# Peptides against a protein of PDB entry 5VZU, part 175

Target 1, 271 residues: chain A of PDB entry 5VZU
Amino acid sequence: GRTLEDIFHEHMQELILMKFIYTSQYDNCLTYRRIYLPPSRPDDLIKPGLFKGTYGSHGLEIVMLSFHGRRARGTKITGDPNIPAGQQTVEIDLRHRIQLPDLENQRNFNELSRIVLEVRERVRQEQQEGGHEAGEGRGRQGPRESQPSPAQPRAEAPSKGPDGTPGEDGGEPGDAVAAAEQPAQCGQGQPFVLPVGVSSRNEDYPRTCRMCFYGTGLIAGHGFTSPERTPGVFILFDEDRFGFVWLELKSFSLYSRVQATFRNADAPSPQ

## One batch from the design tools (peptide; made by RFdiffusion4, then SolubleMPNN)

Design b2_p25_1_s2 (from b2_p25_1, 11 letters changed)
Fold by OpenDDE base, seed 1:
Structure b2_p25_1_s2 (fold): chain B 271 residues (1-271), chain A 25 residues (1-25)
Amino acid sequence: as target 1 above (271 residues)
Amino acid sequence: AIDFTEVPDLPLLTDPNAPDVLSFE
């Protein structure tokens, strides 16, 4: 029977062969584009920059993490047979936090799937509602011809009518039990485990996470065929590590910050 | 399942005509 090792070696040979085919098709005309590091903003969830995907022996995936207001973006610095470099491998909605259940329920893939799909439907509803407001606002700028409305006469100020006695209707102040906003446990990591049936190439993923967010990942066939966005979970572990759970693929990707200092890699100041 | 997360180290084969998705303007 084929061992998992045999399948893995065959797959590695295919990936190397594909890399060789791609490099050979471009007849050694490699165009190098300079990559700038995104500027850090005070409100960024973590420092933006380069992250290395930990995909076992399948090579070095590099992703640029950047922040764009209430969205985060992972941009591929390395391409693959499915998705070329420069594509957005992940898009994260920082407005839609995912609350993970307890560790027992985190092992249940169907529970995670339910939570993610409920957030996905909320995001779709918000996009539909926001699309309607933007559509109605543009229609009303018909040039309102400034017809000079004739100066209607100053109607005299009607006299102060008399002292209506304030009825002391002593409506009892219903104790609005201020639902104690449970202090957002923003600071303490929660226990984390992958659901049963989610594949991880690295069993050494962090067992605690700070925050999770709804996101979409880009998937495609070989040669970037039929590209689509699939729902997932962005998992912030710490300042230097994040993960992405690909819900439909039942896979997990772990990313670790590239600790290299690059000289002159800062984006030119906008002149 | 096709593991769409299997990314070989392909060099930055960016279409030179692709919009500069790496511009952080």
Scores: peptide ipSAE 0.018, ipTM 0.510, DockQ to the pose 0.043; fails the geometry check
Fold by OpenDDE base, seed 2:
Structure b2_p25_1_s2 (fold): chain B 271 residues (1-271), chain A 25 residues (1-25)
Amino acid sequence: as target 1 above (271 residues)
Amino acid sequence: AIDFTEVPDLPLLTDPNAPDVLSFE
């Protein structure tokens, strides 16, 4: 039978061949473009910039992480046989935080899948409701000819009625125990482990994470055929590391900050 | 140092129709 090693070797040979075909096709037409680092904003979850990651079977990739209000974006700097450079490989919704369960339940892929799909459904509902409000607001500028309905003088009805006794109903104030939302200790990382059956190329992933968010990743066939967005989890480990769990693919990608200082890589200040 | 020599020359398959997503204008 084909060993897992034989299948892996065949797949690696195919990827190398595809790489060779693509490089050979473009050999005479290399366009160089300057990439600017995104400006850092005070509200950014972490410093934006270049991250080195492993994307599925393609090996080492470079992604630009940027922040756009309540969204974060991972943009491919390196292309692969499936997804070209310049494509948005991940889109993160910073409004939709994922709460990971305890460390024991984090091993359960079905639990993570449930949590992510519930958030996906909320995001879909919010998009539908926001689409309806934008549609209804345009239609009703019919000229409200406000016919002046005549001011009927409502009469001064006077009556004095009497002395009703002060019933001492000592209704005990039910202590509404305001469930003190335990201040999510924004600074303490929680224990982190990948679910059983999620593949990682790097076993040396951080075992503690700060927070997680709902996101979508871009997947495509070879040559960017049938591109679609698949649900996932963005995992912030620290200032220099994040991960993405591809839920449907059962894969994990780890990204680490490129520590290289680039001179004059800052975007020119808008004059 | 990130050894960019370990970054295999992934062909920068630029989708010529990819929106200019790298402009931070």
Scores: peptide ipSAE 0.019, ipTM 0.568, DockQ to the pose 0.064
Fold by OpenDDE base, seed 3:
Structure b2_p25_1_s2 (fold): chain B 271 residues (1-271), chain A 25 residues (1-25)
Amino acid sequence: as target 1 above (271 residues)
Amino acid sequence: AIDFTEVPDLPLLTDPNAPDVLSFE
């Protein structure tokens, strides 16, 4: 019978052959584009930059992590047969924090799925509401035909106002207890474990996480066919490591900061 | 199940129509 190792080797051979076919089709015409590192902002969740993905059989995946206000993006610096380089492999909504359950319930994939799908529905509702406010504002510039209605002299009727006593109902301003945004516990990271049935290439992932956020990952067929966004969880482990749980694929991707220092890689300041 | 985790990183096939995601405006 084929071992898992035999299947893995056969698949690796197919992948090498695909790489060879694609590279050969371009008649060795390699176009090089300079990539700039994103500027760091004080409000960035972690320092932006290059991260290496530990995806399966495929070699070194490189993703650029960048921050765009309340969104983060992972941009492919390496392409694959499904997703070209320059595509946003992950989009993270930093407004929508995922609260992981306790360690016992983190093993339950259905619990994680429930939490993520509830957040996805909230994001969808917010997009629908924000779309309606933008639409209603433009319609009412009907031409005010200023017809000059004539000045009829309305008469002086003197009607006596009744002496309504001002009841001083001193309604104490009910302190709107601003729901204290529980200060993001800058404390010890939450214990972290992958759900049962989520595949990870390596069991050597961080067992504590700082924060999790809702995100979407890009998936496509070979040759970037039928690209779609699938729901997932961005997991911040530390300053140099993050993960993404692909909910529908039941897979986990670990990303680690590229420790190489690049000279002159900073974006030119906008003039 | 097509294990999409097994898709080889090809060199930068830039989709010429890929939005310039590296524009940090």
Scores: peptide ipSAE 0.008, ipTM 0.526, DockQ to the pose 0.042
Fold by OpenDDE base, seed 5:
Structure b2_p25_1_s2 (fold): chain B 271 residues (1-271), chain A 25 residues (1-25)
Amino acid sequence: as target 1 above (271 residues)
Amino acid sequence: AIDFTEVPDLPLLTDPNAPDVLSFE
């Protein structure tokens, strides 16, 4: 019977062959597009830029990390047989921090899965509620042509007087305890370990993390067929390293900053 | 230098129809 190793080797050989076929086809018609580095903002979680990563079975990739308000984006600089260059490999919601459990409970994949799926459901609810508020606001500005319905004479119903004492029902304003955004403790790095059954190409990943966020990763079949966004966890290790846990794939990708200075890589200032 | 020697020549599959997500406005 094919071992899991045989299947993995066959799949890796297929991916390498596809990579070779595509690269060999480009030898006759290389189009070069200039890529600019994202501008750095003071509020960016880390400095934006190029990161070298390991993406599951696809091998080594280059991703551009950029920040867009409360979202971070990983954009593929290197394509693969499944996902073209320029596609957003990861989208991170910086509003939805993931709290990892203690180190013992981090080994439990089901616990991580529970935490991520609860956050996914909150994100889905917020998207539905925000969609309803945007929908209701547009519906009411139909010009009410107020056809003047003829004023039927309001019969003066008589002024019955009496002195109903106002019961001061002092409805205590229920203190909506605004769930205090726990200050992003830029605290001591939390011990980090991958759950049992999450595959990493390299076991040499950082064993401490600063913070984690909910995110989605892009998956597709060969030729970018049936592209889908799957839930995951963005793990910030340090200024130069982050990871992504692909929850459904049970895979971990580690990304390390490209330590290269590019001349004239800054975006031209908008004139 | 970016040591691309560790990067097996990854086909830069550019979808010409992919929105230019690299425009940072």
Scores: peptide ipSAE 0.016, ipTM 0.545, DockQ to the pose 0.074

Design b2_p25_1_s3 (from b2_p25_1, 11 letters changed)
Fold by OpenDDE base, seed 2:
Structure b2_p25_1_s3 (fold): chain B 271 residues (1-271), chain A 25 residues (1-25)
Amino acid sequence: as target 1 above (271 residues)
Amino acid sequence: AIDFTEIPDLPLMTHPNAPDILGFE
């Protein structure tokens, strides 16, 4: 019988052949364009730049990570048979932090799935509410003719007298122990493990993470057919490493910073 | 060191239906 390994090798050979066919079709018409690195901002979660990743079965890819206020973006620098270069492979919502459970419960894929789908529903509700407020605000510029409502005379309420004896009812102030939300020490990474049934091509992933956020990844058929956004988890490991859990695909992609210094890669300052 | 020679020349497949997010137009 075909082993899972045989099927994997056959699929890898097919992908290599597809990459070769695509490369060979464009061999005569390569246009090179300069890509500028995004400028770093003080409020950026980590330094923006180029990251080397493993995208499912496609092997090695390069993505550019950039920050856009409360959103982060992973943009493909390398294309694949499904998603061309220049596409936004991941969109991260920095407003929607995901709290991972303890290390024991992190092994449960259904728990991670529940957490992510609850956040997805909140994001969807916020988008619907924000769409309604933007719609209602434009309609009611009817000219409010401010008819001057006549100034009703303030009746002088009479000065009732002084005598109320101070009842000493010493109600003990119940110490509402405000549970001081211990400021989640932003510096100590929590233990991290992939859920059971999430595939990783690289078993050597970081076993601690700093923060997780809700995100969406782009998926498509061969030749960028039927592109759609699938829910996932952006995992910040450190300054140079992040991951993405593709929830529906049950896959994990690890991205590591390209340490190469590029000369003149900074965007020209807008004059 | 990331050996960029191991990055196969993955063609920058621009799909005609792909929005130009990088200003490649």
Scores: peptide ipSAE 0.019, ipTM 0.517, DockQ to the pose 0.073; fails the geometry check
Fold by OpenDDE base, seed 4:
Structure b2_p25_1_s3 (fold): chain B 271 residues (1-271), chain A 25 residues (1-25)
Amino acid sequence: as target 1 above (271 residues)
Amino acid sequence: AIDFTEIPDLPLMTHPNAPDILGFE
């Protein structure tokens, strides 16, 4: 019978052949388009820009990271046989922080899976509630036929009598214990390790992370067939590195900032 | 063994079934 290794090897050969065929077809008709990098904002989690990653079995990818309020987005600049260029490879919900357990419990894939799936369920509930509020708000704008309500006569306002005695009720100033918003621990890195059974292309990933967020990754078959979003964890390591744990695929992708400075890559100022 | 970590993705491969959010069409 075919071993899992034989199947994997055959699949990898097919991917190389596909890459070769597509690359060879493009050699004669390359259209170049300028990509504009998003402007940096003060509230951006890290500086937006280009990152290089190793995507599953596909090799090196270039992804543009951008920030959109409470969401971050990874957009493919390079395509592969499954996910074309211009697709959102990852979408990150910056409202839903993932709290990683201690380093011992981080080795437990089932615990990480539980944490992520509980956040996924909360995100689904919030989307349903927000969809209902948006739905109910639209339903009540039936055309109010402004029937002209007949002008009821202005009854004369009766004279305000004067003698309100000032009751001295000395309400004690309730100490509003300002719940000290615990300063968001934005600065303390924690130890990080991949769960057992999560595949990485290399063991050379950062062993400390700053923060983690819930996100979804895009997966598809060859030719962008049956595209779906799977749950995952965005791991911010530092200003120049992030990772994504593909929960259902049990894989980890590491992304590192492209250190090249691009001239004239800034978006044109809105006129 | 081929090191697949050195094989880049395809530049600007679009697909008719994949809406291009970068507008490469």
Scores: peptide ipSAE 0.028, ipTM 0.611, DockQ to the pose 0.057; fails the geometry check
Fold by OpenDDE base, seed 1:
Structure b2_p25_1_s3 (fold): chain B 271 residues (1-271), chain A 25 residues (1-25)
Amino acid sequence: as target 1 above (271 residues)
Amino acid sequence: AIDFTEIPDLPLMTHPNAPDILGFE
């Protein structure tokens, strides 16, 4: 049977060959399009912008990170043989924080898998419940026959007098135990390590992370065949670095901010 | 040797079945 190593080598050879073909075709007439950077908002988890991604076998990619309320989006600026440019490579649910275990248990892929799949199930349940409320609301538009209700005359309500006896209702102050929302500790970065069996192209990933979120990554075959969303973990390291763990692929992508200043890259103000 | 893994891929032409979020079509 083919070993995982044989399959990986064959896939790498194919990707290298495809890249060679594309690189050899750079003499072709290229059409350049202007891309606008997403506007920054105060509530953005980090500054939006361009990030250099490292996809192991796919090599170097540019993605644009943007924030959309409780969602973050990574959009491909560079395509690859599987996922064209303009596609959403990652979608992050900022409502669903992933709590990584201690450093010892972070080496266990099955523990990370359990945590992610539990969050995936919660997201699925929330989507089903929200779908049911939207469904029941539409059923009650039976055609209300507009019976013309006759104009009943406004009876003059009499001016009843002022006897406001102050009832001493000694309502005991129910101790509203204000559940002190423990201020979300600006989480001191926790030690971070990839699980055993998660492939990283670069071992020089940050060994401390700020927070993690549930997300999905887009995968497809060559030529964007059979595209699907797979579960993963968005890992915020710092203002300029994030990662994505592709759970099913057992791979890690590191993204680093492009430090280049682009002139005139700001989105035109919505008129 | 050119490390093709360090070279960004060309934006593959938008696939008709792939919603182009960036308006590359």
Scores: peptide ipSAE 0.027, ipTM 0.596, DockQ to the pose 0.070
Fold by OpenDDE base, seed 3:
Structure b2_p25_1_s3 (fold): chain B 271 residues (1-271), chain A 25 residues (1-25)
Amino acid sequence: as target 1 above (271 residues)
Amino acid sequence: AIDFTEIPDLPLMTHPNAPDILGFE
């Protein structure tokens, strides 16, 4: 019988052949475009830049990680038969931290699925609420035809006296219990393991993570057909490594910083 | 923003004698 490894190998050969067919259609005319690295900001979770990744059966990819306020993006630099270059392979919501359970409960895929889907529902609710506030503000500019209503004479209403006795209500200073922002334990990374049944191309992934966030990954059929966003978990391991768990696909992608130094790759300062 | 949608799928061509400056080894 064909092993899962045999099936994977055959699928990899098909993907390589597809890439060859697509590139051969360009009559050996290669157009080179300069890619600029995203500007680094002090508040960026890690330094933005190029990362090498493994995406399921597509093998080796290059993605650009960039930060956009409370969102991070992984943009494909390399295309594949499903998703062309320039698409956002991952979008990360830095507002929605995922708290991983202990190491024993991390092996339970259903527990991770529960946590992610609860955050997905919160994100959906916040989007609905923010959509309503933008809608109500536009309706009320009906043209107030200011018809000049005639000046009816002000009847002098009598001055009732000011006997406001000062009640000494000694309002105890309500201790605003500053919700103690649990100090982001910026210290030791949490032990990390993939859930049972999540496919990794390589078992050599970091066994500790700094933090996790809710995100969405892009999936599509061949030729970028029926593109959709699926829920997932962005996992920050360290300054040079992150992962993405594709929840619906039950797969894990590991991304590592490209160590090459590029000259003249900085974005021109916006004049 | 660079619109990469106009860029064909970029194959990774590695030369067997090229140093893996991208760390693909």
Scores: peptide ipSAE 0.016, ipTM 0.466, DockQ to the pose 0.059; fails the geometry check

Design b2_p25_1_s4 (from b2_p25_1, 14 letters changed)
Fold by OpenDDE base, seed 4:
Structure b2_p25_1_s4 (fold): chain B 271 residues (1-271), chain A 25 residues (1-25)
Amino acid sequence: as target 1 above (271 residues)
Amino acid sequence: AIDFTEIPDLPLLTDPNYPDILSFE
């Protein structure tokens, strides 16, 4: 039988051939869009930029990682037949940290699945509550017809006298133990291993991670058919490496920073 | 193994008619 590697190699050859055919067809006006690197912000989890990775059977992908407040996004720079360029391959909620268990329990896929699905349910609840607050806030701006309430005459309420003795109610200040927001400990690296049954193309992944977050990944059929978002885990390894665990697909994608210095890739300053 | 460590400055083609084609069969 063909190995998965043989199928992948043949498929990559077909893709290269297709790209070559399209680029060699002189009659197609190729529209080049300039890609700008997102500006770095001090509060960014890591420096934004281009990362190279492997997605499932698709081989090499280039994604742009960007930060949007408490959200991160991986935008496809290279398309694939399932998901075209410019789509958000991953969306990360930096408010929802995933705490990985100990190294022994990290081998258990069902434990990771439980943790991720519990966070997914919290995110869904928060979205429903935030949707209700936004909905109720709009519903109460019915046009208050300013009916001119008639000026009822101010009855002169009589000056009752001064003798309120100060009751010394020595209410002890209940020590509201301010739950010390544990300072977001600049995440000491924790041991990391993929769960049993999660496929990786490369067994050479970092065995220590800094932080993990809940996220969703985009999946689709060929031609971007039936696109949907699946739950996953964004894993920050270091300044130049992150991973994504596709929970439902039982797959892991490793992304590494593109070290190439792009000249003039900075976004024009907003004038 | 193609050493993709050196990704040349490849112009990214965004052809709206040809989404890059990578099938999972």
Scores: peptide ipSAE 0.015, ipTM 0.496, DockQ to the pose 0.116; fails the geometry check
Fold by OpenDDE base, seed 1:
Structure b2_p25_1_s4 (fold): chain B 271 residues (1-271), chain A 25 residues (1-25)
Amino acid sequence: as target 1 above (271 residues)
Amino acid sequence: AIDFTEIPDLPLLTDPNYPDILSFE
């Protein structure tokens, strides 16, 4: 039987060959587009910008990380044979934090899978409930017939109603001690390890993470066939590094900030 | 809003020997 290694090598050779064919076809027809960096906002989880992904047999993947309120987005700057440039490779829900278990239980893929799928079901429920409230509100605008209510102008002066006495009833304000939600301590970096059976192309990933969020990754066949969103975990390591665990693919992608300073990469101020 | 959907498939010029070099010329 083909070893997993043989299958991997064959698949890598095919993808290298495909890449070579693509690069060779474009040798004479390169279109350059100016890419602007998204503006940084104070509420952004980290500085938005370009990140290099080291996960694909497709080679150097560049992703733009941007923040959109309670969502983060990774947009492909570089296309691959599966997913064209400009597609949202990852969508992160910053409302749904993933709590990783202790380091011992982090090795258990089934535990991570359980946690992620529970969050996925909550996200689906919230979407269904929000869809029902929006649906019921639209149905009751029956056509209220425009009865022409007549314009009568009567100006009558409101009479001075009398000085009703201030009853002093000193009802003690029950001190509703608003339990100050302790600001979730920006926790000391949690020890991080990939679950057993999650493949990483780079074994040199950060062994501590700051926080994790639920997200979805885009997967497709060659030529962007049958595109779908798969559940995953966005892992923030630091200001310059994040990862994505593709749950169904059992793979991990590491992204590192492009440290190159680009002249004139700032988005023109919205006029 | 930059419509990133219009970014053509950039052939990833990865030198297999220098996978870490982003040359933005």
Scores: peptide ipSAE 0.008, ipTM 0.481, DockQ to the pose 0.072
Fold by OpenDDE base, seed 3:
Structure b2_p25_1_s4 (fold): chain B 271 residues (1-271), chain A 25 residues (1-25)
Amino acid sequence: as target 1 above (271 residues)
Amino acid sequence: AIDFTEIPDLPLLTDPNYPDILSFE
């Protein structure tokens, strides 16, 4: 019987061959676009830039990580037969931190699935509520037909004076001690392990993680057919490494910073 | 192993007619 490994190997060879066929057909019509590295901001979770990763069976990919307020994006710098370059392979919601359980419960895929799906429903609710507030504000500018208000008369407002002494009940302001959100102890990495049944290309992934966030990953068929976003977990390991768990695909992608220095790769200063 | 760390410029290979399959050679 074909092993899972045999199927992955055959699929990887097919993807490489498809990539070769596509690239060789365009050798005479290649347009080169310069990529600029995103400017680093002080509030960025890590330095933005190029990361080398593995996308399931596609092998080696280059992704640009960039930060956009409370969102991070992984942009494909390498396309594949499924997803073209320039597509957002991952979108990370930095507002929705995922707390991983203890190491024993991290092995349980159903527990991770529960946690991620609960966050997905919260994100969906927030999007629905925010959509309603934007809709109601525009409707009421009906034309103020300036009907001339007729001049009707001076009715004398009577002088009712009752002196009701307000009692000084000095209700102590209950200091609502806003529970200071304990600054998420950014320092100590927690033990990390992939759930049972999540496939990784290599078992050589970091065994400690700093932070996890809810995100979505882009998947498609060959030729970018039926593109959809699937729920996942962005895992920050360190300044130079992050991962993405594709929940529905039960796969893990590891991304490592490209250490190459590119000359003149800085974005032109906004004039 | 292709050492992609030596690629001086990351070309976006765009085909106007097909979704851009970027290969780094």
Scores: peptide ipSAE 0.006, ipTM 0.450, DockQ to the pose 0.087
Fold by OpenDDE base, seed 2:
Structure b2_p25_1_s4 (fold): chain B 271 residues (1-271), chain A 25 residues (1-25)
Amino acid sequence: as target 1 above (271 residues)
Amino acid sequence: AIDFTEIPDLPLLTDPNYPDILSFE
């Protein structure tokens, strides 16, 4: 029977062969597209830009990190056999901060899974509720054919009737529990460790993180078959480093800022 | 399970459907 090792070796051979075919085909006419860096905004969690995946010696992953209000996106700049470039490898919901437990409980994968799945359920509920409001709002714009209501006549002015007393209905002010928007406490860096059983290609990841957010990662088969969004955790380490924990894959991806200065890479100002 | 972390990033072929090669000059 094929061992898991045999399957892994076959898969690696296939990927190497694909890489060889691809690199050999670069003698063909290449279409280059100019990529613009996202404009930096004051409210951006970190400076947007290019980040390199630190997956060891076997590949160069480049992603563009960009901010879109309360969402962040990692867009693939490099493609792979599963996911072509231009795809959103990660989508981060900056409204759904994940509080990591203490360092001891961070080693427990089931604890991280619980936290992430609870947030996933909240996001699903919010999407259902927002979908209902958007659905009801569209249903009421039936075309009111303004049938021209005929000019019914000027009936007269009748009189003055009297002094109805003001009832003092003392409506108690319902305590609007202002859900205290916990100020985004510029999170004091907390100790960080990967859960047991999460694969990392590099054990040299930052051991302190600023904050974490709920996100989803894109996964697909070869040739972008059956693309799906899997739940994960975006981990902000610092201004130049972030990670993503793929919950279902039990894997960790580390990204580091490309320190290259790009001249004229700014997006043209919208005219 | 395909370890998606183990997928070496291939420099994109010019698939005429996916033309996006980033050249760093």
Scores: peptide ipSAE 0.010, ipTM 0.485, DockQ to the pose 0.064

